# Peptides against a protein of PDB entry 4AID, part 2

Target 1, 242 residues: chain A of PDB entry 4AID
Amino acid sequence: FDIKRKTIEWGGKTLVLETGRIARQADGAVLATMGETVVLATAVFAKSQKPGQDFFPLTVNYQEKTFAAGKIPGGFFKREGRPSEKETLVSRLIDRPIRPLFVKGFKNEVQVVVTVLQHDLENDPDILGMVAASAALCLSGAPFMGPIGAARVGWVDGAYVLNPTLDEMKESKMDLVVAGTADAVMMVESEIQELSEEIVLGGVNFAHQQMQAVIDAIIDLAEHAAKEPFAFEPEDTDAIKA

## One batch from the design tools (peptide; aimed at target 1 C138 A225 E228 P229)

Design b2_p17_5_s2 (made by RFdiffusion4, then SolubleMPNN; its pose is not in this set)
Fold by OpenDDE base, seed 1:
Structure b2_p17_5_s2 (fold): chain B 242 residues (1-242), chain A 17 residues (1-17)
Amino acid sequence: as target 1 above (242 residues)
Amino acid sequence: SARAARAAARAALWAKG
């Protein structure tokens, strides 16, 4: 296999982005690892638009499969077929920042699937899944104007903590998830316990600064491993309104 | 920055299609 890998130190942990090992039939496929948490993101897009397609058909599916259930809290009773509340929420967290970054007028079907392969019980696979999905889209050749980065920020002992462990999060007064591009914050989701707006805004800024290393890592991986850009000409719909 | 140039290069790849 021609395996291409990018490794960075990120928040005191090793982040690995890898492509070329599995899911090679996808347009983009990335294995992302942080600690012993491992996710697979795949991106697949249709090479034509369906007749009469009037909206952008993006589907994002985050899933924590039963084979990882021995390492996923509550995994013993996942009925096949219905996403958990967590899987539904994380699918939305991935969807929200990526959807606006597709080229205007692109209405080909896009499917992003994030699968948790391993969980270490320390590193939450949601942030890793956001990063992996961004990387898979950047490798795919789809008209995606990413990458996005993502980060979780905690507030522990009067300081910001990047991607706190599940145990550190029990002591955190903040659960702040941020996603963005190099230049913009695209999404914020926050649960706050009696913190000032100044601390929260500082947390958003901290997250956006810290995700820059991830964005750069995705770009570096894409320079080596991305497919050729899909030839897409947006219909000049502005010419029909004249 | 090299980063802004890469973002612009990707934007240009999709804008020149």
Scores: peptide ipSAE 0.025, ipTM 0.666, DockQ to the pose 0.130
OpenDDE base, seeds 2, 3, 4, 5: peptide ipSAE 0.024, 0.022, 0.006, 0.022; ipTM 0.658, 0.642, 0.392, 0.657

Design b2_p17_8 (made by RFdiffusion4)
Amino acid sequence: AAAAAAEKRAAQLRAAA
Pose (drawn by RFdiffusion4):
Structure b2_p17_8 (pose): chain A 242 residues (1-242), chain P 17 residues (1-17)
Amino acid sequence: as target 1 above (242 residues)
Amino acid sequence: XXXXXXEKRAAQLRAAA
């Protein structure tokens, strides 16, 4: 039972989100393509709380398979091993904006894994990785508040540029990743060539505008394909507090 | 039933926004 939101021609690049063919045993699994870069994002959460668990346990593992680029690993063991700098950075990039959007009071294990299956030498899978992770979370049925969008905004020839490619990045004076909900920017990360607070803030806002098409697309797939929502009421400590 | 569950989830997502 296969389902796509393949629409979203997004910033001139085709973004496809597919579910129901791959990884059917996960709570949420989305194969996401942008251009010709492909990642599988899976989301599983435990249906129970561990005794005495006192914080929300969430793990995000982003991993690149070297076959995503047609190469065998250079390591003595010719297999992927410990995460690189890029994999741990991207893992925190997904975790940061998601961790706060789970319902206050929820403490079940949640694991989201994003695996890079194909890299097209143009579209960085890091942003795509964020979108696919967000899509799988919505589909899983876990208490995850609305979808997240994300984008990279560059600054080339005096204008904002959405999701610039790797070659476009050589000419950019800004590298800003923003992830947000429909209402709010949730995270920023950037490296900037001494641009003003105004332009930087402008790029953050441009990104939040430009990522709406993605949130819409996730909401659209969730309408057709999400699992039943996991019931979770927080405790009404409201009366005790007053 | 599966369609109603999906619609309910999507409505919750919109309400969270």

Design b2_p17_8_s1 (made by RFdiffusion4, then SolubleMPNN; from b2_p17_8, 6 letters changed)
Fold by OpenDDE base, seed 1:
Order: C-alpha cells, then sequence, then structure tokens
Structure b2_p17_8_s1 (fold): chain B 242 residues (1-242), chain A 17 residues (1-17)
C-alpha cells in the first residue's frame, strides 16, 4: 500500500489527512482525523456522460453509520433508513461549496460519500467531513476546481474560537460554518445570539484565514497522491450560438 | 515548485471555466 499522509496543527488540534489504505476502488478516498474523530470521504465519478443528461448529477451523502454506535451518540437506533436531519443538513453543507467548483459543462455523475467512523464527543465530524470531501475530490482526477477549506467559528468570552468543542459551543454566542477556496468564500451558514454584524463579518474573515492551512495541506497531499486529471473538454457552447 | 504545479492545475481547471 502506498500510504500518503499530511499532518498539520490546526486550531490547537492535529489534523491528519491520509490516502492509500482504505476505499482504493474509489477515484479519490481520504481518511481524515481530528482528535479521535475519524471520517472517510470517497469520491467516484462516471467516465462518460449519460445520453440526454441536461444537468450536473452531483450527489453528496454524509452518514453516521451504526458501525460506530459505540463511538457515536444515539447510534443504537440508526437502522438502515431515512437520513437523520443532521445527516441531511451536513450533506447540504458539503454540496453547497463544491457544486459550483466543477468545470462548466461537466455532466458526468459524481458521488461523494462521507462516513463517520469515530466520534470523540469533542470534535464535530461535519467540518472534518467537508475537509475530507474536498481532499477526496482533489485526489480523484475529477474536473474539480478545489480544494475548499472549511471552519467552524465560535464566539466565547469575547473572542473567536476555531472549531470549538461541543462543550465550548454551549458557551458560544455564534455557530458560524464557513467554506471557501484560497481566493473566495463559497458558503456561510450561521446561528447567532445578539452579536453585531461586525463580529459576524470578522468571524467569516477569521474562518477564511484559518482554512488556508487546510487548503495548503490538501494541495500538498494531492501533489503526492492525486490521480491524473480526467481528460474532459467542455463542448464549446459559444460556437453553437454563432 | 510543487505549490505552483497545484496552482497551475487549479488554474488550468479555471481556464476551462
Amino acid sequence: as target 1 above (242 residues)
Amino acid sequence: AAKAAARARAERLRAAL
């Protein structure tokens, strides 16, 4: 197994991005770890477009499987069934920033699956899942314009906190999730308690600054482990209007 | 050199947008 690993310190925690050990049948696969929270992201894409495909068929599935039921709160009742509200929400949080970053005219099926393997009850797997999905896409060879980074920002004792623990979040006046590229913010989701717009905008800027280390880590991993780019030429849609 | 190659990959992908 040619295992490639990138390790960084991020918000006072160790972030590990690993590829080459698990899910080798995927186009991209990343095991991401922060503390004792562990997620597996896989990216798979079709090598051809379906006849008559008129939209980009991206599916994102975040799941907290029962196999981690001894390590995931409430895991004892997760029958093979409808996604939880959390799983649906996090799937959307991953989808929103990545969907615009595919090359225009690419209409091959893409499936991103994020599976929570372990939860430490301190580090939320949602942010880790966003990072892992970005990394898996960058490794896959799909025509993806990433990486994205992601961060959660709290406001505790009059300061910004990067990726607050679940316990620190109880004292936080802000739950701000940001995703973006090196150059742009792509997505903001926020729950706020009586904070000024200035503090919230400062939180977005703080998140975007702090995610650059993650973006750089995904790039470094991709330099050593990415597949060759899939040969895709978008149809010149401007030549059909002349 | 390597960070420039990944940026140039991202930029080659961008130039196809």
Scores: peptide ipSAE 0.077, ipTM 0.730, DockQ to the pose 0.196
OpenDDE base, seeds 2, 3, 4, 5: peptide ipSAE 0.042, 0.039, 0.039, 0.057; ipTM 0.699, 0.694, 0.712, 0.715; seed 4 fails the geometry check

Design b2_p17_8_s2 (made by RFdiffusion4, then SolubleMPNN; from b2_p17_8 with E7A K8A A17L)
Fold by OpenDDE base, seed 3:
Structure b2_p17_8_s2 (fold): chain B 242 residues (1-242), chain A 17 residues (1-17)
Amino acid sequence: as target 1 above (242 residues)
Amino acid sequence: AAAAAAAARAAQLRAAL
């Protein structure tokens, strides 16, 4: 097995990105670990466009499977086949920053699946799922202009905290999720309790700075494990307007 | 071949940054 692994220290925790052991039938597949939380991201894309396809058919599915329910809070009533409210929200958090980064005119079907394999009850798998999905797309050969990084920022005891634990989040006055490229913030989602705009903007900047190490780790993994880029030339629609 | 493809992809990812 040609296993490639990148390990970094990130917010006082070890982040591991691994490929080549699991889901080898996908275009890209990444096993991501932070603490004892483990996610598998897979990216698959069609090698042709469907006739008459007018929109970009990207689907993102985040799922916390019932076989991990002994290690996932609330696991006693997940009916197989319907996303929970959390799974639906996290699927959107992953979709929002990645969707605009595909090459314009690419309309081949793309499927991103993020599966929570283990949860440690400290590290939320949503941020890890965003990072893993970004990495899987970068490895896939799809015309994806990532990577994205992602970070959660808390405000605890008058300071920013990178990826607060579920227990630290109980004392946090901010739940700020940021995703972006090296150069740009692509998505912000925030729940805030009585904080100034200055503190919130400072939190976005802090998140964007802290995610650079993750972006660099995905690039380094891609240098060692990415598939050949899919040969896609967008139809030059500007040549039809002359 | 695979190492050259990975390097070309990494160069493309870095040129898009």
Scores: peptide ipSAE 0.058, ipTM 0.729, DockQ to the pose 0.876
OpenDDE base, seeds 1, 2, 4, 5: peptide ipSAE 0.041, 0.023, 0.032, 0.040; ipTM 0.711, 0.630, 0.658, 0.713; seeds 1, 5 fail the geometry check

Design b2_p17_8_s4 (made by RFdiffusion4, then SolubleMPNN; from b2_p17_8 with E7R K8E Q12R A17L)
Fold by OpenDDE base, seed 4:
Structure b2_p17_8_s4 (fold): chain B 242 residues (1-242), chain A 17 residues (1-17)
Amino acid sequence: as target 1 above (242 residues)
Amino acid sequence: AAAAAARERAARLRAAL
């Protein structure tokens, strides 16, 4: 097994990004761990475009499958069924920042699957899923211009908190999810209780600063484990519009 | 080859930073 691992301290927690042990048939696969929350992200892309494909066929699927008997509240093996509302929302949170980072004109099918393998009931798998999806895409060889980082920011006792626990979030006046590249914020999603715009903007800046360590960790993992870039030349579609 | 292209891509990712 050629296992590559990157470990960083992030918001007072150990973040582990691992590849090479699981899902080796995917173009990219990353096992991400924070606390005892564990997610598997896989990226798969078609090596050709379908005839008549007019749009970019990106599918993101976040799923909370109970593989650990007894550690997810609710005890039911969710059979392969319609995504829950949560799974649909988190799939969109992952989709939004990654979709614009694919090379223009790339219309090969891309599938990102994020599976929650374990949940510690402290660390939400959504942020971890965003990070893992970014890492899996960077490893895949797909024409993805990531990485993205992601962070949740809370506001607890008059301070910003990076990736608050589910218990800290009960006292938080802000649930701010930010995703971005090193240079740009790509997505903001926020639920806010009576905070000034200044505090919210400060939270976005804090998130963007704190995600740099994750971006660097994904880059370091990719330097050691990424596949060859897929040879893609965009059709000069600008020459057909002149 | 693979590790060199991965390093070049990571360097392009870092140079776009």
Scores: peptide ipSAE 0.035, ipTM 0.694, DockQ to the pose 0.712
OpenDDE base, seeds 1, 2, 3, 5: peptide ipSAE 0.027, 0.035, 0.023, 0.027; ipTM 0.685, 0.679, 0.661, 0.677

## One batch from the design tools (peptide; made by RFdiffusion4, then SolubleMPNN; aimed at target 1 G141 P143 A225; its pose is not in this set)

Design b2_p18_3_s2
Fold by OpenDDE base, seed 4:
Structure b2_p18_3_s2 (fold): chain B 242 residues (1-242), chain A 18 residues (1-18)
Amino acid sequence: as target 1 above (242 residues)
Amino acid sequence: AGYEKWKALNARIKAKKA
């Protein structure tokens, strides 16, 4: 196997992005690890547009496998065939920031699948899944103007906390998920308890600053392991301002 | 800016594969 790995320290935890060992049949595949939480992201894209395709057919599926369910909070009750509420929400969290970053006019089918392989009960796989999906897309050669980074920000004891543990989140007055490019915030999702708008905006800025190390790590991995970029030119050179 | 950065990254990826 030609295994490429990038390791960074991120929020006091080791983030590992690995490619080349698993899901080699995908256009891009990344195994991402933080603590003992492990996700596999795969990206697959069609090399041609379907006749009559009028919209961009992006599908994002976040899933927690039954074999990991014994370590996933609430995972014991997974019904086969329908996504849980959590799986649906996280699929949308991944979809929202990546969808705008495909080159204008690209209407080939794209499928992103994020699979939780292991959960440590400390590190939520959603943020890790967002990072892994971004990395898998950058490795795939799809016309994706990423990477995105992602971060969760908590507010614990009067301070911002990057990617709080599930236990730290119990004491947090903020659950703020941010995703963005190096240059722009693409998505914010938040649950806030009695905090000022100033603290929340500061949390968005903190998240965007802290995700730069992840963006740089994905770029470094892509430079060493990405497939040949798919030859695609936009219909219009109007740069997405993101 | 995003498109130009993407093109620049693609160029670096291609150069390392050559």
Scores: peptide ipSAE 0.524, ipTM 0.924, DockQ to the pose 0.488
OpenDDE base, seeds 1, 2, 3, 5: peptide ipSAE 0.284, 0.302, 0.351, 0.303; ipTM 0.837, 0.854, 0.882, 0.851

Design b2_p18_4_s4
Fold by OpenDDE base, seed 1:
Structure b2_p18_4_s4 (fold): chain B 242 residues (1-242), chain A 18 residues (1-18)
Amino acid sequence: as target 1 above (242 residues)
Amino acid sequence: SMLKKMEEIRRKAAEKRA
């Protein structure tokens, strides 16, 4: 087993990114841990385009599987086969920042699956799922111009808090989720309670600064464990429409 | 917002555990 692991301290918590132990059939696979929350991200891409494919066929599926030992929030009412509202929303949250980062003209099928394996009831697996999906794509060899980082920012007792716990979020006047590259913010989602635009913009900047350590950790993991880049040359016809 | 919906889901999930 060629297991590669990166560990960082991030917002006062240990973030672990691991590859090489599980999901070896995927192009990229990352086991990510923060606290006792654990997610598996897998990335698979087709090595050819389907005939007549006219759009980029990216599918992102976030899933909270009930393992026998963990009370995952919302686990009791999953009818087999339909994603919950949470799973649908988090799938979109992961999709939004990664979709624009694929090389223009790439129309091979890409599937990203994020599975929650464990939940500690303190660390929400959504941010961890975004990070893991980014890492899995960077390891896959797909023409993905990541990594992305992600962060949640709260506003508690007049200060920014990186990735607040579910309990700290009850006291937070802000729920701000940011995803971005080293150079740019790609996605912002926010719910704000009576805060100035200045505080919100400061929260976006804080998130973008704090996610750099995660981006660097993904790069370090990829340098040691990434597959060879898939040889993709966009046809000139898709370049001219830029 | 999408986050407001997620917060409502979290709240409803917490209320069902209490």
Scores: peptide ipSAE 0.171, ipTM 0.775, DockQ to the pose 0.015
OpenDDE base, seeds 2, 3, 4, 5: peptide ipSAE 0.166, 0.164, 0.017, 0.166; ipTM 0.769, 0.769, 0.399, 0.778

Design b2_p18_8_s3
Fold by OpenDDE base, seed 1:
Structure b2_p18_8_s3 (fold): chain B 242 residues (1-242), chain A 18 residues (1-18)
Amino acid sequence: as target 1 above (242 residues)
Amino acid sequence: SMLEELKKIRLKAVERRK
């Protein structure tokens, strides 16, 4: 196995991005770990467009499967076959920032699947899933203009906290999820309790600064493990309609 | 939107650092 690994310290925790061991049949596959929370992200894309395809067919599925059910909060009632509210929400959190970053005119089917393999009950797998999905896409050879980074920001005791634990979040006046590229914020989702707009904007800035280390880690991993870029040139007809 | 304004601010900030 040609296993490539990148390890960084991020928000006082070890983030590990690994490729080459699992899901080798995917175009990109990344095992991501933070604390004892573990996710597998896979990216698969079609090498041709379906006849008559008129939209970009991106599907993103975040799943907290039964293999982790002994450590996943609420795992006792997973009805087989329908995504939970959390799984639906996190799938959207991953989809929103990545969808705009595909090359315009690319209409080949793309499937991103994030599977939670382990949960430590401290580190939420949503942010880790966003990072892993970004990394898997960058490794895949798909015409994805990432990477994205992601971060959760809390406001605890009058300070910003990067990726607060589930226990720290109980004391947080802010649940702010940010995703972006090196150059831009792509997505903001926030739940705020009695905080000024200035503090929230400061939190977005803090998140975007802190995610740069993750973006750099994904780039470093991709430099060593990415597949050859898929040769895609947008047809001239789609360039004229912009 | 707030997000659109943030994107514009960030793009300008990155351009200033280059």
Scores: peptide ipSAE 0.023, ipTM 0.473, DockQ to the pose 0.033
OpenDDE base, seeds 2, 3, 4, 5: peptide ipSAE 0.019, 0.020, 0.019, 0.022; ipTM 0.502, 0.482, 0.601, 0.467; seeds 4, 5 fail the geometry check

## One batch from the design tools (peptide; made by RFdiffusion4, then SolubleMPNN; aimed at target 1 V103 I219; its pose is not in this set)

Design b2_p19_3_s3
Fold by OpenDDE base, seed 1:
Structure b2_p19_3_s3 (fold): chain B 242 residues (1-242), chain A 19 residues (1-19)
Amino acid sequence: as target 1 above (242 residues)
Amino acid sequence: MSAAERRAALIARYRAARA
């Protein structure tokens, strides 16, 4: 098996990005691990546009499936059928920052699936899922202008905390999720308890600084494992409407 | 461009968006 792995220390935890062991039928596939939380991200894209396709058909699905049953809080058989509120929210958190980063005029179907394989009850798989999805897209050969990084920021004892544990989050006055490229913040989602705008803006900046190591790790993995880029040139007519 | 050259160009683009 040609397994490629990148490991970094990130917020006092080991982040591992791995490809080549699982989901080889996907265009991109990444196992991401932080602590004992493990996610699989897969990216698949169509090699042609459907006739009459007028919008970009990106689908993002985050799933806390049965393989992690007994290692996910509330992991009683969520009946197969509808995503939970959490799964719907996290799917949107992944979709929001990646959607604008596809080359304009690209209207081939893209499917990103993030599956939680294990949860350690400390490290939330949402941030890990965002990172894994970014990595899977960068490996896929899709015309994706990533990578994105992501981070959660807490405010505990008057300081920023990168990717707080679920227990640290109980004492946090902030739940701030940020995603971005190297150059730009693409998405912010926040729940805040009686904090100044200055502290919140500082949290966004802190997140953006801390995600740079993740962006680098994805680039390093892609250097060793990315597929041949799909040959896509936007028609001049789609470039003029931008 | 070879597959290797196309990969190198993609990685160069990802790195350029960081510089």
Scores: peptide ipSAE 0.543, ipTM 0.929, DockQ to the pose 0.172
OpenDDE base, seeds 2, 3, 4, 5: peptide ipSAE 0.337, 0.475, 0.540, 0.511; ipTM 0.867, 0.913, 0.928, 0.918; seed 5 fails the geometry check

Design b2_p19_5_s3
Fold by OpenDDE base, seed 1:
Structure b2_p19_5_s3 (fold): chain B 242 residues (1-242), chain A 19 residues (1-19)
Amino acid sequence: as target 1 above (242 residues)
Amino acid sequence: SGRIRERYARLRALDERAK
């Protein structure tokens, strides 16, 4: 197996991004680990557009596998077949920042699947899933203008905390999820408790600064493991107006 | 290596031309 791995220290935790061991049939596949939380992201894209396709057909699916139910809180009560509220929410958190980063005019089907394999009860797999999905897309060869990074920011004891643990989040006055590129914030989702707009905006900036290390790690992994770019040229819309 | 950064620059240039 040609296994490529990138390891960084991020927010006082070890982030590991690995490719080449699992899901080799995908266009991109990344195993991401923080603490003992483990996710697998896969990206698959069609090599042709369907006839009559008028929109960009991106599907993002965050899921917890039944075999991981003993390693994921609440997994025992999930009925097979319907995404939980959390799975639906996290699928949207991943979709929102990546959707606008596909080259305009690309209408080939893209499927991103993020599977939680293990949960350590400290590190939430949502942020890890966003990072893994970004990495998988960058490896795939799809016309994706990523990578994105992601971060959760808490406000604990009058300070910003990067990717707070589930226990630290109980004391946090903020649950701020940010995703962005190296150059721009793409998505913000926030739950706040009696905090000023200034503190929230400062949290967005803090998140964007802290995710640069993740973006750089994805780029470094992709330098060594990315597939050849898919040959895509947008249809010259100017030729249709003539 | 700048391969990935160059790739993304090309994609951004392609996206801007398609606008």
Scores: peptide ipSAE 0.461, ipTM 0.913, DockQ to the pose 0.694
OpenDDE base, seeds 2, 3, 4, 5: peptide ipSAE 0.454, 0.450, 0.453, 0.460; ipTM 0.912, 0.913, 0.911, 0.915

Design b2_p19_6_s3
Fold by OpenDDE base, seed 3:
Structure b2_p19_6_s3 (fold): chain B 242 residues (1-242), chain A 19 residues (1-19)
Amino acid sequence: as target 1 above (242 residues)
Amino acid sequence: MSHKERMEAYLKAYREKKK
């Protein structure tokens, strides 16, 4: 196995991105670890467009299926065969920032699957899943103009906290999830308790600054492990309107 | 091809199409 690994210190925790051991049948696959939380992200894309395809068919599926009810917060509401509310929400959190980063005119089917393999009950798999999905897409050869980074920001004891633990989040006045490229914020999702706009905007900036290390880590991993870029030339959409 | 070169190639193609 040609295993490639990138390890960084991120918010006082070790983030590990690994490829080459698991899910080698995917176009891209990344095992991401933070603490004892472990996620597998896979990216698969069709090598041709379906006839008559008029929209970009991206599917993102975040899953926590490996855990019995009660091992994962919110896992009690999992009905057999339907995504939980959390799984649906996190799937959207991953989808939102990545969807606009595909090359315009690419309409091949893309499937991103993020599976929680382990949960430490401290580090939420959502941010880790966003990072892993970004990395898997960058490795896949798909015409994805990533990477994205992601970060959660809390406000605890009058300070920003990067990726607060589930216990720290109980004391946090802010749950701010940010995703972006090196150059731009792509998505913000926030729950705020009685904080000024200045603190919230500062939190977005803090998140975007802190995610640069993750973006750099994904780039470094991709430089060593990415597949050859899929040969995609965007159809001249101007020629079809003539 | 580096990740950078890959992204630059796509970015170039995208910029050329916006002109």
Scores: peptide ipSAE 0.033, ipTM 0.650, DockQ to the pose 0.128
OpenDDE base, seeds 1, 2, 4, 5: peptide ipSAE 0.025, 0.027, 0.051, 0.015; ipTM 0.630, 0.634, 0.694, 0.405; seed 4 fails the geometry check

Design b2_p19_8_s2
Fold by OpenDDE base, seed 3:
Structure b2_p19_8_s2 (fold): chain B 242 residues (1-242), chain A 19 residues (1-19)
Amino acid sequence: as target 1 above (242 residues)
Amino acid sequence: SRMERRRAYMEKLKERYKL
């Protein structure tokens, strides 16, 4: 097996991005680990556009499969067949920052699937899922102008905390999820309790700074393991404006 | 450098897609 792995220290935790072991049938596949939380992201794209396709058909599915009782917070038997509220939310959190980064005019079907394989009850798989999805897309050869990084920022004891644990989040006055490229913030989602705008804006900047290490890790992985870029030529849109 | 690798990665993508 040609396994490529990138390991970084990130927020006092080890982030591991791995490719080449699992889901080899996908265009891109990344196993991401932080603590004992493990996610698999896969990216698959169609090699042709459907006739009459007028929009970019991107689908993102985040799934926390029914772990054995006790490995997912909330313990409810997920009814087979409908995404939970969390799965729907996280699917949107992944979709939002990646959708704008596809090359304009690319209208081939793209499917991103993020599957939680293990949950440690400390590290939320959502941020890890965002990172893994970004990495899988960068490996796939799809016309994706990533990577994105992602980070959660808490505010605990008057300080920013990168990717707080689920227990630290109970004491946090901020749940701030940020995603972006090296150069730009693409998405912010926030739940805030009695904090100044200055602290919140500082949190966005902190997140964007901290995700730079993840962006570099994905680039390093892609340099060693990415497929050749898909042979896509954007239609010369300059010819239609005449 | 770190920044040179990022630049090279992005420039390769831009060239590939004529961006």
Scores: peptide ipSAE 0.575, ipTM 0.942, DockQ to the pose 0.847
OpenDDE base, seeds 1, 2, 4, 5: peptide ipSAE 0.565, 0.557, 0.565, 0.565; ipTM 0.942, 0.939, 0.941, 0.941

Design b2_p19_8_s3
Fold by OpenDDE base, seed 1:
Structure b2_p19_8_s3 (fold): chain B 242 residues (1-242), chain A 19 residues (1-19)
Amino acid sequence: as target 1 above (242 residues)
Amino acid sequence: SRAERRKAYMEKLKKRYKL
């Protein structure tokens, strides 16, 4: 198997992005690891548009499967049928920043699935899932104008902390999730306890700066392992305005 | 540079999709 791997140090942790070992039937597939937390992101897209398709049919599913439940806190036997509140939230956190980055006019079905394979009880798989989904899309050949990076920012002892552990988050006055491209913030989600707007805005900037290394890692992986870009040409909408 | 590599990656995509 042609396995490609990118490893970086990020926030004092090793981030590994790997492709080519598993889920080879997907258009893009990335195994991402941070600490002992492991996620699999897959991206699949239809090679044609459905007749009468009027919107962009993107589906994002984040899943914490039961075989990882031996290491998932509060892992009551999630019945196989309904996403948890967390799974629904994280699916939206992944969807929001990636949806605008597809080439306008592309209406082929796209499915992104992020599966938690292992949890270390220190590193939340949500940020890792966002990064892995971005990487999987960049590898897929879909008309995706990514990558995105993502970061969580905490505020602990009067300082910003990149991707705080679950234990550090207990002492954090901020849970700030940011996603963006190299040039722009695309999404912010925040829970704030008694902090000024200035500290929060500083946290967004800190996140955007820190995610640049992840964006670069995804580009590096894509340059070595991406499929050829899908043969899509957007309709020349300028010709309709003449 | 890192910035030049990002730019080149994005320009390749823009060119591919006529953006």
Scores: peptide ipSAE 0.622, ipTM 0.950, DockQ to the pose 0.871
OpenDDE base, seeds 2, 3, 4, 5: peptide ipSAE 0.610, 0.618, 0.605, 0.620; ipTM 0.947, 0.949, 0.947, 0.950

